# Ledger of designs, part 38: peptides against a protein of PDB entry 2QAS

Target 1, 120 residues: chain A of PDB entry 2QAS
Amino acid sequence: PPEDLMQYEAMAQDALRGVVKAALKKAAAPGGLPEPHHLYITFKTKAAGVSGPQDLLSKYPDEMTIVLQHQYWDLAPGETFFSVTLKFGGQPKRLSVPYAALTRFYDPSVQFALQFSAPE

## One batch from the design tools (peptide; aimed at target 1 I66 V67)

Design b2_p27_2_s2 (made by RFdiffusion4, then SolubleMPNN; from b2_p27_2, 11 letters changed)
Fold by OpenDDE base, seed 3:
Structure b2_p27_2_s2 (fold): chain B 120 residues (1-120), chain A 27 residues (1-27)
Amino acid sequence: as target 1 above (120 residues)
Amino acid sequence: LVPSFPSEAERAAIAAAVAAHAPPLPR
């Protein structure tokens, strides 16, 4: 097959990560996501730039899935990463996740799904 | 009320749903 010197697939993957960023920005806006939309986000916990409490990350040494529906606070979607506060064991924990660490994105309300290859 | 950190069973179900509905991963 012909050699792709443009790296179109990589560009497409980056564009799709942009969808996640845009969705999180909608979620962070006043009023949050329009019901019944909610987000399942999976990422590699050992990927570069991922940070959070050791007790939480130790429970999920490979991949972590978070649900943004009823219990999340201070969602802050930046240009390269997002941060969010979730309760773990009844206590608030702050997570910071680069978009490059993502492996899955899902909104079950409309069955919208994305998957990504993420380096360890 | 959905927990912020889903169970293993739910994670598996989500993985299956994503595999079924998401665009394929690049080669």
Scores: peptide ipSAE 0.595, ipTM 0.922, DockQ to the pose 0.618
OpenDDE base, seeds 1, 2, 4, 5: peptide ipSAE 0.580, 0.594, 0.591, 0.587; ipTM 0.920, 0.922, 0.922, 0.921

Design b2_p27_2_s3 (made by RFdiffusion4, then SolubleMPNN; from b2_p27_2, 12 letters changed)
Fold by OpenDDE base, seed 4:
Structure b2_p27_2_s3 (fold): chain B 120 residues (1-120), chain A 27 residues (1-27)
Amino acid sequence: as target 1 above (120 residues)
Amino acid sequence: LTPSFPSEEERAEIARLVAEHAPPLPR
C-alpha cells in the first residue's frame, strides 16, 4: 500500500483533540458545563509537558484520569495545554496537561467518547 | 459526590465505555 506522506491520521487525531479543548473552554466559562454534563479526562503522566506535584504524579506513574464535575477550580484551557486545580489528599493540587498527552475523553451524560494515541 | 480521581474500578469502567463508544484508534 502507498505511504501516507500527509500523515492524515495524525491530523485527524489533532482535530479531535480540538473537541476536548473546546469542551474545556465551555467548562471554564461562567456557569460551567450545563448539567448534567461532566468530563472524564485521561492522559499519560510521563508525556512531555505534563506537570504537577510529585506526590500526585507518583501515584499515577503511567496514566491519570481526572473528573471535572463537582470539585475543580481555576480551570484554564489554553491553546496547547490546560491547567486545573483538584483536591488530592484533602489539599489543592495544580495540574498542567498538554492536549497532546490525552488518551481518553468521556462525557457520561451523553456517552460521548474519544480516544487518542499519546506519545511520551 | 464523584471523586476527582476515580478508583481503579471506575477507571476500568470508563476505559470499557470509551472503547465501546469512541471512534477506533488508528493502527
Scores: peptide ipSAE 0.604, ipTM 0.927, DockQ to the pose 0.588
OpenDDE base, seeds 1, 2, 3, 5: peptide ipSAE 0.589, 0.562, 0.595, 0.552; ipTM 0.923, 0.911, 0.924, 0.909

Design b2_p27_2_s4 (made by RFdiffusion4, then SolubleMPNN; from b2_p27_2, 13 letters changed)
Fold by OpenDDE base, seed 3:
Structure b2_p27_2_s4 (fold): chain B 120 residues (1-120), chain A 27 residues (1-27)
Amino acid sequence: as target 1 above (120 residues)
Amino acid sequence: LTPAFPSAAEQAAIAAAVAAHAPALPR
């Protein structure tokens, strides 16, 4: 097959990562996501730039999924990563995840799904 | 209430749902 020097697949993946960023920005706006929309986000826990509670990340050494619906606070979607406060073991913990670390995005309310190739 | 951290079983179910509904990209 012909050699792709444009790297179209990578460009398409990056464009789709932009959908996740945009969705998170909507979620961070006053009032949050419009019901019944909510987000399942999966990421590589050992990817560069990922930070969070050590006990949680140790429990999920490869990938883990978070749900943004009822129990999240101070969602801050930046340009390269997002951070959010979630309760683990009854205590609020800050989690920071680069968009490049994402592997899955899902909104079950409308069955919208995205899959990404992440490093490691 | 939906917990922020779903069970392993639910995580697997989400993975299956994503595999079924995510669009394919050119290779």
Scores: peptide ipSAE 0.485, ipTM 0.889, DockQ to the pose 0.680
OpenDDE base, seeds 1, 2, 4, 5: peptide ipSAE 0.471, 0.460, 0.466, 0.480; ipTM 0.887, 0.885, 0.886, 0.889

Design b2_p27_3 (made by RFdiffusion4)
Pose (drawn by RFdiffusion4):
Structure b2_p27_3 (pose): chain A 120 residues (1-120), chain P 27 residues (1-27)
Amino acid sequence: as target 1 above (120 residues)
Amino acid sequence: TAYMDAIIERATATMAAEGPPAAANDN
């Protein structure tokens, strides 16, 4: 015991996914992130709401990490998901990722990191 | 607030030990 009927831990998790959304809004600002900040985003490929090229999604069965630093265009962070154009083998592609699909967040510049979807 | 701080501490410590996974896109 005790069983947590308030699910404080779960609420804290969701509250923290919001940091990712806020960080993506600063990155979507004209001029991008304030250097040397850059972002690693890890997400569940099969989580509902994610869309991308069928070929690309098949290459990454469950988890996929993307980096937002030198090569990303048209970052569009909505309130419930974000979309961004990245290059894979030199070929530009478009992704949409719900914040709910996120499992990890890391900025190597200040070594700030978050882990989600992990009730432990 | 305490839950949020504890999550951040754990996640940062894990990342320091394991490092980030390889990114799927070109950088």

Design b2_p27_3_s1 (made by RFdiffusion4, then SolubleMPNN; from b2_p27_3, 14 letters changed)
Fold by OpenDDE base, seed 3:
Structure b2_p27_3_s1 (fold): chain B 120 residues (1-120), chain A 27 residues (1-27)
Amino acid sequence: as target 1 above (120 residues)
Amino acid sequence: DELKAALVARATAAAAREGPPPPANDD
């Protein structure tokens, strides 16, 4: 097949990355996500722009998955990254994740899933 | 749209087989 110099698949993935942003904006609205919707988000912990407690990120040297359902606070979905407060071992911690660092998105309630290539 | 649909289908199929990874946070 001819070589795709336009990288259309990458463009399509970026468009779908916008779905994650939109979903998080809905999750950040008053009242949170409508039941039974909830989000599993996986990202590369060493990707540029990822920030959080060093001990936590060190525990997950490659990828890390978070779930947004019952216990998430101050979700702030920006244009290039989102931040959220979650509890780990009972301790609240702030996490900041660029959308470009995402590798997986999943809403089990409707079995909707997305996968992305993220730089190391 | 066809390409996006194919990407969603691929991801959905993978999720159906593997399930979500275990979450790190409490919930």
Scores: peptide ipSAE 0.527, ipTM 0.901, DockQ to the pose 0.704
OpenDDE base, seeds 1, 2, 4, 5: peptide ipSAE 0.422, 0.526, 0.418, 0.409; ipTM 0.823, 0.900, 0.822, 0.817

Design b2_p27_3_s2 (made by RFdiffusion4, then SolubleMPNN; from b2_p27_3, 16 letters changed)
Fold by OpenDDE base, seed 2:
Structure b2_p27_3_s2 (fold): chain B 120 residues (1-120), chain A 27 residues (1-27)
Amino acid sequence: as target 1 above (120 residues)
Amino acid sequence: SELQARLVARATAEAARRGVPAPANDD
């Protein structure tokens, strides 16, 4: 078969990161996500730009998954990264995650999923 | 597009097989 020198699949993957950004913007709007939608987001913890508590990130040296449904606060979806406050063991912590660090996005309510290859 | 549809479909199918990942945060 012909060789794809344009690498359309890679370009499409980058474009699909925009879906995550858009979904997070909906989640950040007043009233939050429309029920029963909720988001599972997986990312590389050592990727450039990832920021959070040292003790938390050290527990997940490769990837970690967060869920945004009932307990999330101050979700701030920027153009290149998002930040959010979540509770871990009852303690609120702030995470900052570039969209480029994402490896998986999933909304179980409608079984919508995306996967990405994230650089270190 | 067909390409985008295939990418989403593949990821969705894989997620269905693997199930919901365990989240690190409380919820």
Scores: peptide ipSAE 0.432, ipTM 0.830, DockQ to the pose 0.671
OpenDDE base, seeds 1, 3, 4, 5: peptide ipSAE 0.423, 0.429, 0.421, 0.422; ipTM 0.826, 0.829, 0.825, 0.825

Design b2_p27_3_s3 (made by RFdiffusion4, then SolubleMPNN; from b2_p27_3, 13 letters changed)
Fold by OpenDDE base, seed 3:
Structure b2_p27_3_s3 (fold): chain B 120 residues (1-120), chain A 27 residues (1-27)
Amino acid sequence: as target 1 above (120 residues)
Amino acid sequence: MEEQERLIARATAAAAREGPPAPANDD
C-alpha cells in the first residue's frame, strides 16, 4: 500500500482527544456540566508534561483516574493541556495534564467512553 | 477509521462491564 504522508491515523486520534478537550471546556463553563453528565479521566502519571504534587503522583506510578462531578475547581482547559484543582483526602491540590497523557475518558451518564495510547 | 471504531467500541464495552475506574480524588 502507498505510504501515508498525511498521517491520517494520527490526525484521527488527535480529533478524538479533541472530544475530551471540548468536554472539559463545557465542564469549565459557568454552571459546570449539565446534570447528570460527569467525567472520569485516566492518564499516565509519568507522561511528559504531567504536573502535580509528588506525594500524590507517587501513589499512582502508572495511571491515575480523576472524576469531575461534584468537587472540582478552577478547571482550565487549554489547547494542549488542562489544569484543575481537586481534593485528595480533604486537601486541595492542583493537577496539570496534557491531553496527550490521557488513556481513558468516560461519561457514565450516557456510557460514552474513549481510550487512547499515551506515551511516557 | 477502522482502528478508531475498534477502540471506541472496546472502550465502551469495557466501561459497560467494568464501570468507571476508581477515582483518586474526593467527590
Scores: peptide ipSAE 0.479, ipTM 0.859, DockQ to the pose 0.609
OpenDDE base, seeds 1, 2, 4, 5: peptide ipSAE 0.465, 0.474, 0.470, 0.473; ipTM 0.846, 0.856, 0.853, 0.857

Design b2_p27_3_s4 (made by RFdiffusion4, then SolubleMPNN; from b2_p27_3, 12 letters changed)
Fold by OpenDDE base, seed 2:
Structure b2_p27_3_s4 (fold): chain B 120 residues (1-120), chain A 27 residues (1-27)
Amino acid sequence: as target 1 above (120 residues)
Amino acid sequence: DALQQALVARATAAAAREGPPAPANDD
């Protein structure tokens, strides 16, 4: 088959990562997401740029999933990564996750899902 | 395209049946 010198699949994946960024920007707006929308985000915990409590990340040596629905604070969706404060065992903790580290995005309210290839 | 369909899904049978993975944070 012909060689794809344009690397269309890579470009498409990058564009789809933009969907996650856009969704998080909506989630960060005043009032949060329009109900009943909420986000499940899965990422590689050892990917470059992932940061958070060491004890927490150590519990998830490969992948970790977070949910943004009722309890999230100071969601800051940047251009290359997002950060958010979540509670784990009742304790607030800050996570910073590059979009490149994502492996899955899911909104159960409309059953919309995306999957990505990530490092590691 | 099979790859495109694997990357983007809406109201798929698998997603509806299995649901989301277990989240680590409280909610």
Scores: peptide ipSAE 0.424, ipTM 0.823, DockQ to the pose 0.508
OpenDDE base, seeds 1, 3, 4, 5: peptide ipSAE 0.419, 0.422, 0.418, 0.414; ipTM 0.822, 0.824, 0.821, 0.819

Design b2_p27_4 (made by RFdiffusion4)
Pose (drawn by RFdiffusion4):
Formats: sequence, C-alpha cells, structure tokens
Structure b2_p27_4 (pose): chain A 120 residues (1-120), chain P 27 residues (1-27)
Amino acid sequence: as target 1 above (120 residues)
Amino acid sequence: SSHIVTDPATLAEYEATGQTALEEMAA
C-alpha cells in the first residue's frame, strides 16, 4: 500500500509531456532553438496518431529517435501533436508525432532529460 | 519528479542513442 486513486504519478507524467510541447514551440520559432540547444525525441512508432512514410515506419518497429538540430524543416507543433520534415538518406520526409507517443526527451547541451510512458 | 532523469549512466545512454539516430538518418 497505498493504492493511489488519484494517480498522481500518471498526472505528473502527462504534465511533463507538456515540456516537450513547450520546447518544440521555441524550436518552431523563426530562428530556431538558441544554440547550442538541440533536441532528441524518442517515440513509439506504432502509437496511434503517428503518421509517416510506410517504408520508414516499417524500418522502426517500436521506438524511433529523431534529432532536431542541423536538419529539420517546417516544424509545426500543434496542441496535441507535432509534425516535422526530416531527411533520411538525403531524402526529405514528413512525420506527425503525438505528444502521447513520446517516451524520451533529451537536450545534450544542458543534459536535461525526461522519460515518459514508464510507470515503473 | 521521477520522470526527470539525472543519472549519469542513463544520460550517456541517451547521448549514444542520439548519435546512433543521426548515423541512421544519414544512411
């Protein structure tokens, strides 16, 4: 015991997904992130709401990490998901990722990191 | 918060994962 009927830990997890959304809005600002800040985003490929090239999604069965630093265009962080154009093998592709699909967040510049979807 | 990660070994793992993702994106 005690069983947590309020699910405080789960609420704290969702509250913290919001940091990713807020960070993506700064990155979507004209001029991008304030250097040397850059972002690693890890997400569940099969999580509902994610869309991308069928070929690309098949290459990454469950988890996929993307880096937002030198090569990303048209970052569009909606309220419930974000979409961004990245390059894979020199070929530009478009992704949409719900904040609910996120499992990890890391900025190597200040070593700030978050882990989600992990009730432990 | 338990979702804020400060353990050095875990942070090093995340860094390595990001570098692997960059190599995979470039391939």

Design b2_p27_4_s1 (made by RFdiffusion4, then SolubleMPNN; from b2_p27_4, 15 letters changed)
Fold by OpenDDE base, seed 5:
Structure b2_p27_4_s1 (fold): chain B 120 residues (1-120), chain A 27 residues (1-27)
Amino acid sequence: as target 1 above (120 residues)
Amino acid sequence: SRYVITDPAQLAELEQQARQAEQEFAS
């Protein structure tokens, strides 16, 4: 097939990252996610802009998955990244993750899934 | 969707990934 110089596939993936941003904005609204919706988010821990506790991120040198269901606080979905407070081992931890670092988004309640290629 | 998880085992793997990080997300 002919070469796609427009890079439509990449543009489509970037557009779909907007779905994740929109979903997180819904999750951050008063009342949180409407039950039974909850989110599994996988991201590259070494991607540019990822920030969090060093011990946690060092434990997962490639990817890690976080869950936004019942115990999440101060979810702040910005335009280029989101931040959220989660508990790991009983301790609240703040994570900041650029949308560009995401590799997977999944809502089990409706089996809605997205997969992305993120920079290594 | 381009990527769809239909196998319950795949969901279980995601849950285990989160639990291995010792994340607390139970109600």
Scores: peptide ipSAE 0.304, ipTM 0.828, DockQ to the pose 0.338
OpenDDE base, seeds 1, 2, 3, 4: peptide ipSAE 0.297, 0.290, 0.265, 0.296; ipTM 0.827, 0.833, 0.823, 0.835

Design b2_p27_4_s2 (made by RFdiffusion4, then SolubleMPNN; from b2_p27_4, 14 letters changed)
Fold by OpenDDE base, seed 4:
Structure b2_p27_4_s2 (fold): chain B 120 residues (1-120), chain A 27 residues (1-27)
Amino acid sequence: as target 1 above (120 residues)
Amino acid sequence: SRYVVTDPAELEAMEAEAKKAEEDFAA
């Protein structure tokens, strides 16, 4: 097959990452996501820009999936990354995840799923 | 779509992973 000099794959991924960002912004709006929508987000924990408590990230050295449904607080979706507080072991933990670190996005309520290639 | 998961087996696996994640972060 001929070489793709347009890098369509990258452009497509960026566009789809925009869906995730938009979804998170909806989730952060007053009232949160409309029921029964909820999100499962998987990301590379060692990707550039990912930050959080050492104990949490150490438990998930490769990928981590977080659930945004009932147990999350202060969701802050920025332009390049989002941050959220989750309960881990009964303790609140703040995570910051660049959209570029995402590998999967899933909304079980409507079985909407996206996959992405993320930097190691 | 290449980026949208439509494979039933993949969806099932994703749901299973999601369920596990939910349990991991349960109070």
Scores: peptide ipSAE 0.079, ipTM 0.704, DockQ to the pose 0.595
OpenDDE base, seeds 1, 2, 3, 5: peptide ipSAE 0.023, 0.051, 0.059, 0.063; ipTM 0.521, 0.684, 0.690, 0.697

Design b2_p27_4_s3 (made by RFdiffusion4, then SolubleMPNN; from b2_p27_4, 13 letters changed)
Fold by OpenDDE base, seed 5:
Structure b2_p27_4_s3 (fold): chain B 120 residues (1-120), chain A 27 residues (1-27)
Amino acid sequence: as target 1 above (120 residues)
Amino acid sequence: SRYVVTDPAELAAMAAEAERAEAEMAA
């Protein structure tokens, strides 16, 4: 097949990553997500720009999934990455995750799911 | 869309993964 010089595949994924960003911005707004919506976000822990406690990231050599429902604070959805404080085993941890590192997005309340490819 | 998951089996797998992740965060 002919080479896609427009890189539509990448553009399409970036557009849908925008859905995740928009959803997180709604979650960060006063009052949070409208119930019963809550988010499960999966990302590559070794992707460029991912930042967090070394002990936590070491526990997940490939991917990890975070839950944004009841136990999250200071959600800050930027233009290229988001940061959030979550409790893991009762301990608050700050994570910073580029949208480009995401591999899955899921809202079980309405069974809405997205999947992405991310750099290894 | 190819990137929007619509396959019931795949959605079920995501649901199971979600439950696992939630339990792990609470541990």
Scores: peptide ipSAE 0.362, ipTM 0.882, DockQ to the pose 0.662
OpenDDE base, seeds 1, 2, 3, 4: peptide ipSAE 0.352, 0.356, 0.346, 0.361; ipTM 0.879, 0.878, 0.877, 0.882

Design b2_p27_4_s4 (made by RFdiffusion4, then SolubleMPNN; from b2_p27_4, 12 letters changed)
Fold by OpenDDE base, seed 1:
Structure b2_p27_4_s4 (fold): chain B 120 residues (1-120), chain A 27 residues (1-27)
Amino acid sequence: as target 1 above (120 residues)
Amino acid sequence: SRYVVTDPAELAEMEAEARAAEAEFAA
């Protein structure tokens, strides 16, 4: 097959990562997500720009899924990454995740799901 | 779209993963 010099697949994935960003911005707005919407976000824990507590990241050396429904605080969706505070083992932990690190996005309330290739 | 998951088997797997994640952060 001919070589794709435009890299359309990467462009398409980046565009769909924008859906995740937009959804997180809705979640961060006053009142949060409209019920019953809630989000499951999976990302590569070793991807560049991912930061969080060592104990949490050590438990998930490849991928981690976080839940944004009831147990999250201070969601801050930036333009290239988002940060959020989650309770892990009863303790609040701050995570910072670039959108480029995402591998899956899922809203079970409407069964909307996205999947992405992410850097190792 | 290959990036929008519509396969029931994949959705079921995502649901299972979601429940596991809920258990982890709810514990």
Scores: peptide ipSAE 0.278, ipTM 0.817, DockQ to the pose 0.607
OpenDDE base, seeds 2, 3, 4, 5: peptide ipSAE 0.075, 0.071, 0.133, 0.121; ipTM 0.704, 0.699, 0.742, 0.745

Design b2_p27_5 (made by RFdiffusion4)
Pose (drawn by RFdiffusion4):
Structure b2_p27_5 (pose): chain A 120 residues (1-120), chain P 27 residues (1-27)
Amino acid sequence: as target 1 above (120 residues)
Amino acid sequence: SSHVLAPTPEVVAELEAAGAAALAAQA
């Protein structure tokens, strides 16, 4: 015991997914992130709400990490998901990722990191 | 919060390895 009927830990997890959304808004600002900041985003490929090229999604069965630093265009962070154009093998592709699909967040510049979808 | 990770060497190395693999895929 005790069983947590308030699910404080789960609420804290969702509250913290919001940091990712807020960080993506700064990155979507004209001029991008303030260097040397850049982002690693890890997400569940099969989590509902994610869309991408069928070929690309099949290459990454469960988890996929993307890096937002030198090569990303048209970052569009909505309130419930974000979309971005990245390159894979020199070929530009478009992704949509719900914040709910996120499992990890890391900025190597200040070594700030978050882990989600992990009740432990 | 338990979802805020400490920057221990093991955690940093794992995160950098995942980033390096993503950068190679995005190139």

Design b2_p27_5_s1 (made by RFdiffusion4, then SolubleMPNN; from b2_p27_5, 7 letters changed)
Fold by OpenDDE base, seed 3:
Structure b2_p27_5_s1 (fold): chain B 120 residues (1-120), chain A 27 residues (1-27)
Amino acid sequence: as target 1 above (120 residues)
Amino acid sequence: SRYVLAPTPEVVAELEALIAEAEADQA
């Protein structure tokens, strides 16, 4: 087949990543997510732009999943990345994750799942 | 494809494992 110079597959992937961004923006709005919606987000911890406590990221050298349900604070969904404070072992830790680093998105309340390819 | 809308059972199983780990860490 001919070479796709439009990169439609990438466009489609970006559109789907947009769903995650939109969902996070809803979660960040006053009142949070409408129950029973909650999110599980998995990302490559070594992807460019990912930042957080070294001790935490070291525990997950490949991928890490975060839960956004009841224990999350200061969720800030930007245009290219989002940041959020979560508690691990009772200690608040700030994570910053580019949408491009995401590999999985899941809302079990409606069994909505997305899978993405992400750079290492 | 670089994205999947309907994960296979294998992907779901992997997802469940990652979720369990996350829930344990954030408990």
Scores: peptide ipSAE 0.246, ipTM 0.793, DockQ to the pose 0.544
OpenDDE base, seeds 1, 2, 4, 5: peptide ipSAE 0.237, 0.238, 0.242, 0.236; ipTM 0.791, 0.797, 0.797, 0.793

Design b2_p27_5_s2 (made by RFdiffusion4, then SolubleMPNN; from b2_p27_5, 10 letters changed)
Fold by OpenDDE base, seed 2:
Structure b2_p27_5_s2 (fold): chain B 120 residues (1-120), chain A 27 residues (1-27)
Amino acid sequence: as target 1 above (120 residues)
Amino acid sequence: SRYVLAPTPEVVQELQEKIAEAEADQA
C-alpha cells in the first residue's frame, strides 16, 4: 500500500481519545453521569505525564484500571489530561492521567469499548 | 477491535480481568 503522509491513523486515534475526554466532561458535570452509565479506564502507569502516589503507581508497574462509578471525587477533565480522587484501601489518592496514556475505555451499561495504543 | 459496540463474550472476558482488579483495589 502507498505511504500515508497524512497520518490518518493518528488523527483517528486522537478523535477517539476525544470521546473519552467528552465522556469525562459529562461525568464531571453537575449530577454526574446519567444512570446506569459508569466508566472503566485503563492507562499505562509509566506513560509521560501520569502522576500519583508513588506507592500506588509502583503497585501497578504496567497498567492500571480505575472505576468511575460510586467512589470518585473532584473529577477534573482538562484538555490534555484529567485528574480524579479515588479511594484505594480506604485512603483517598489523587491521580492525574494524560489522555495519551489511555489504553482502554469501557462503559458496560451500553457495552461501549475503545482501545488505544499508548507509550510503553 | 479499537471500536466495539456490544462486545463479544471474548472481549468482555478480557475486560473483566481489569474490571475485577479495579473494583477490588477501589473497594
Scores: peptide ipSAE 0.222, ipTM 0.779, DockQ to the pose 0.563
OpenDDE base, seeds 1, 3, 4, 5: peptide ipSAE 0.219, 0.222, 0.221, 0.217; ipTM 0.774, 0.776, 0.779, 0.777; seed 3 fails the geometry check

Design b2_p27_5_s3 (made by RFdiffusion4, then SolubleMPNN; from b2_p27_5, 10 letters changed)
Fold by OpenDDE base, seed 3:
Structure b2_p27_5_s3 (fold): chain B 120 residues (1-120), chain A 27 residues (1-27)
Amino acid sequence: as target 1 above (120 residues)
Amino acid sequence: SRYVLAPTPENLAALQARIAEAEAAQA
């Protein structure tokens, strides 16, 4: 097959990651997500740019999933990464995750799911 | 492919496991 100099596969993947970014921007807007929408986001904890409390990340050496539904604060969806405060064991903890580190995105309210390959 | 719009049954099972893990961690 001919060489794809346009790199369409990469562009398509970036576009789909853009859906996650857009969804998080909606979640960060005043009022949050419109019910019953809520998000489950999975990412590689050792991927470049991922940051958070060591004691938390060490419990998830490969992947970690976070829930954005009832308990999340200061969601800040940037252009290349998002940060959010979540409670684990009742304690608020800040996480910063590049979109490139994502492996799964799911909104069960409409059964919308995306899966990505993420390098570390 | 590096992305999937419709997860396979196996991937869905893995997803459910991750959901349970997340909900337990953030309880």
Scores: peptide ipSAE 0.291, ipTM 0.796, DockQ to the pose 0.554
OpenDDE base, seeds 1, 2, 4, 5: peptide ipSAE 0.280, 0.285, 0.271, 0.259; ipTM 0.792, 0.797, 0.786, 0.771

Design b2_p27_5_s4 (made by RFdiffusion4, then SolubleMPNN; from b2_p27_5, 11 letters changed)
Fold by OpenDDE base, seed 3:
Structure b2_p27_5_s4 (fold): chain B 120 residues (1-120), chain A 27 residues (1-27)
Amino acid sequence: as target 1 above (120 residues)
Amino acid sequence: SRYVLAPTPENLAALQARIAEAEADQA
């Protein structure tokens, strides 16, 4: 087959990452996500641009999943990454995650799932 | 598949494991 110089597959993958970004922007809006929608987001903890508490990231050297349902604050979905405050062991922790670091996105309310390849 | 409206049993199992981990962390 001919060489794809347009890189359509990459474009499609980026578009799907855009779904996550859009969903997070909805979640960050006043009132949050419409019930019963909630999000499980998995990302590579060692991916470039990932930022968070050392103890937490060290606990999960490969991937970790965060839940955006009832216990999240200051969700800030940017254009290339999002940041959010979550409680771990009762302690608020700030995480910053590039969309490129994502490996899974899931909304169980409608069983909508996405999977991505992420760089280390 | 990268896009799944109805997760396969295999994908669902993986998701459930990650979900359980997340919920335990953020409990």
Scores: peptide ipSAE 0.256, ipTM 0.790, DockQ to the pose 0.575
OpenDDE base, seeds 1, 2, 4, 5: peptide ipSAE 0.247, 0.241, 0.238, 0.238; ipTM 0.782, 0.780, 0.780, 0.778; seed 5 fails the geometry check

Design b2_p27_6 (made by RFdiffusion4)
Pose (drawn by RFdiffusion4):
Structure b2_p27_6 (pose): chain A 120 residues (1-120), chain P 27 residues (1-27)
Amino acid sequence: as target 1 above (120 residues)
Amino acid sequence: SSSLTPEEAAAVNALTDEKAAELKAEL
């Protein structure tokens, strides 16, 4: 015991996914992130709400990490998901990722990191 | 690059998990 009927830990998890959304809004600002800040986003490829080229999604069965630093365009962070154009083998592609699909967040510049979807 | 190899992605995930645990311990 005790069984947590309030699910405080789960609520704290969701509250923290919001940091990712807020960080992506700064990155979507004209001029991008304040250097040397850059972002690593890890997400569940099969999590509902994610869309991308069928070929690309098949290459990454469950987890996929993307890096937002030198090569990303048209970052569009909505309230419930974000979309961004990245290059894979020199070929530009478009992704949509719900904040609910996120499992990790890391900025190597200040070594700030978050882990989600992990009730432990 | 906007993408990582499987080896790189695994290393980054492990480092992220460690740093997230350190942050939680501090709080």

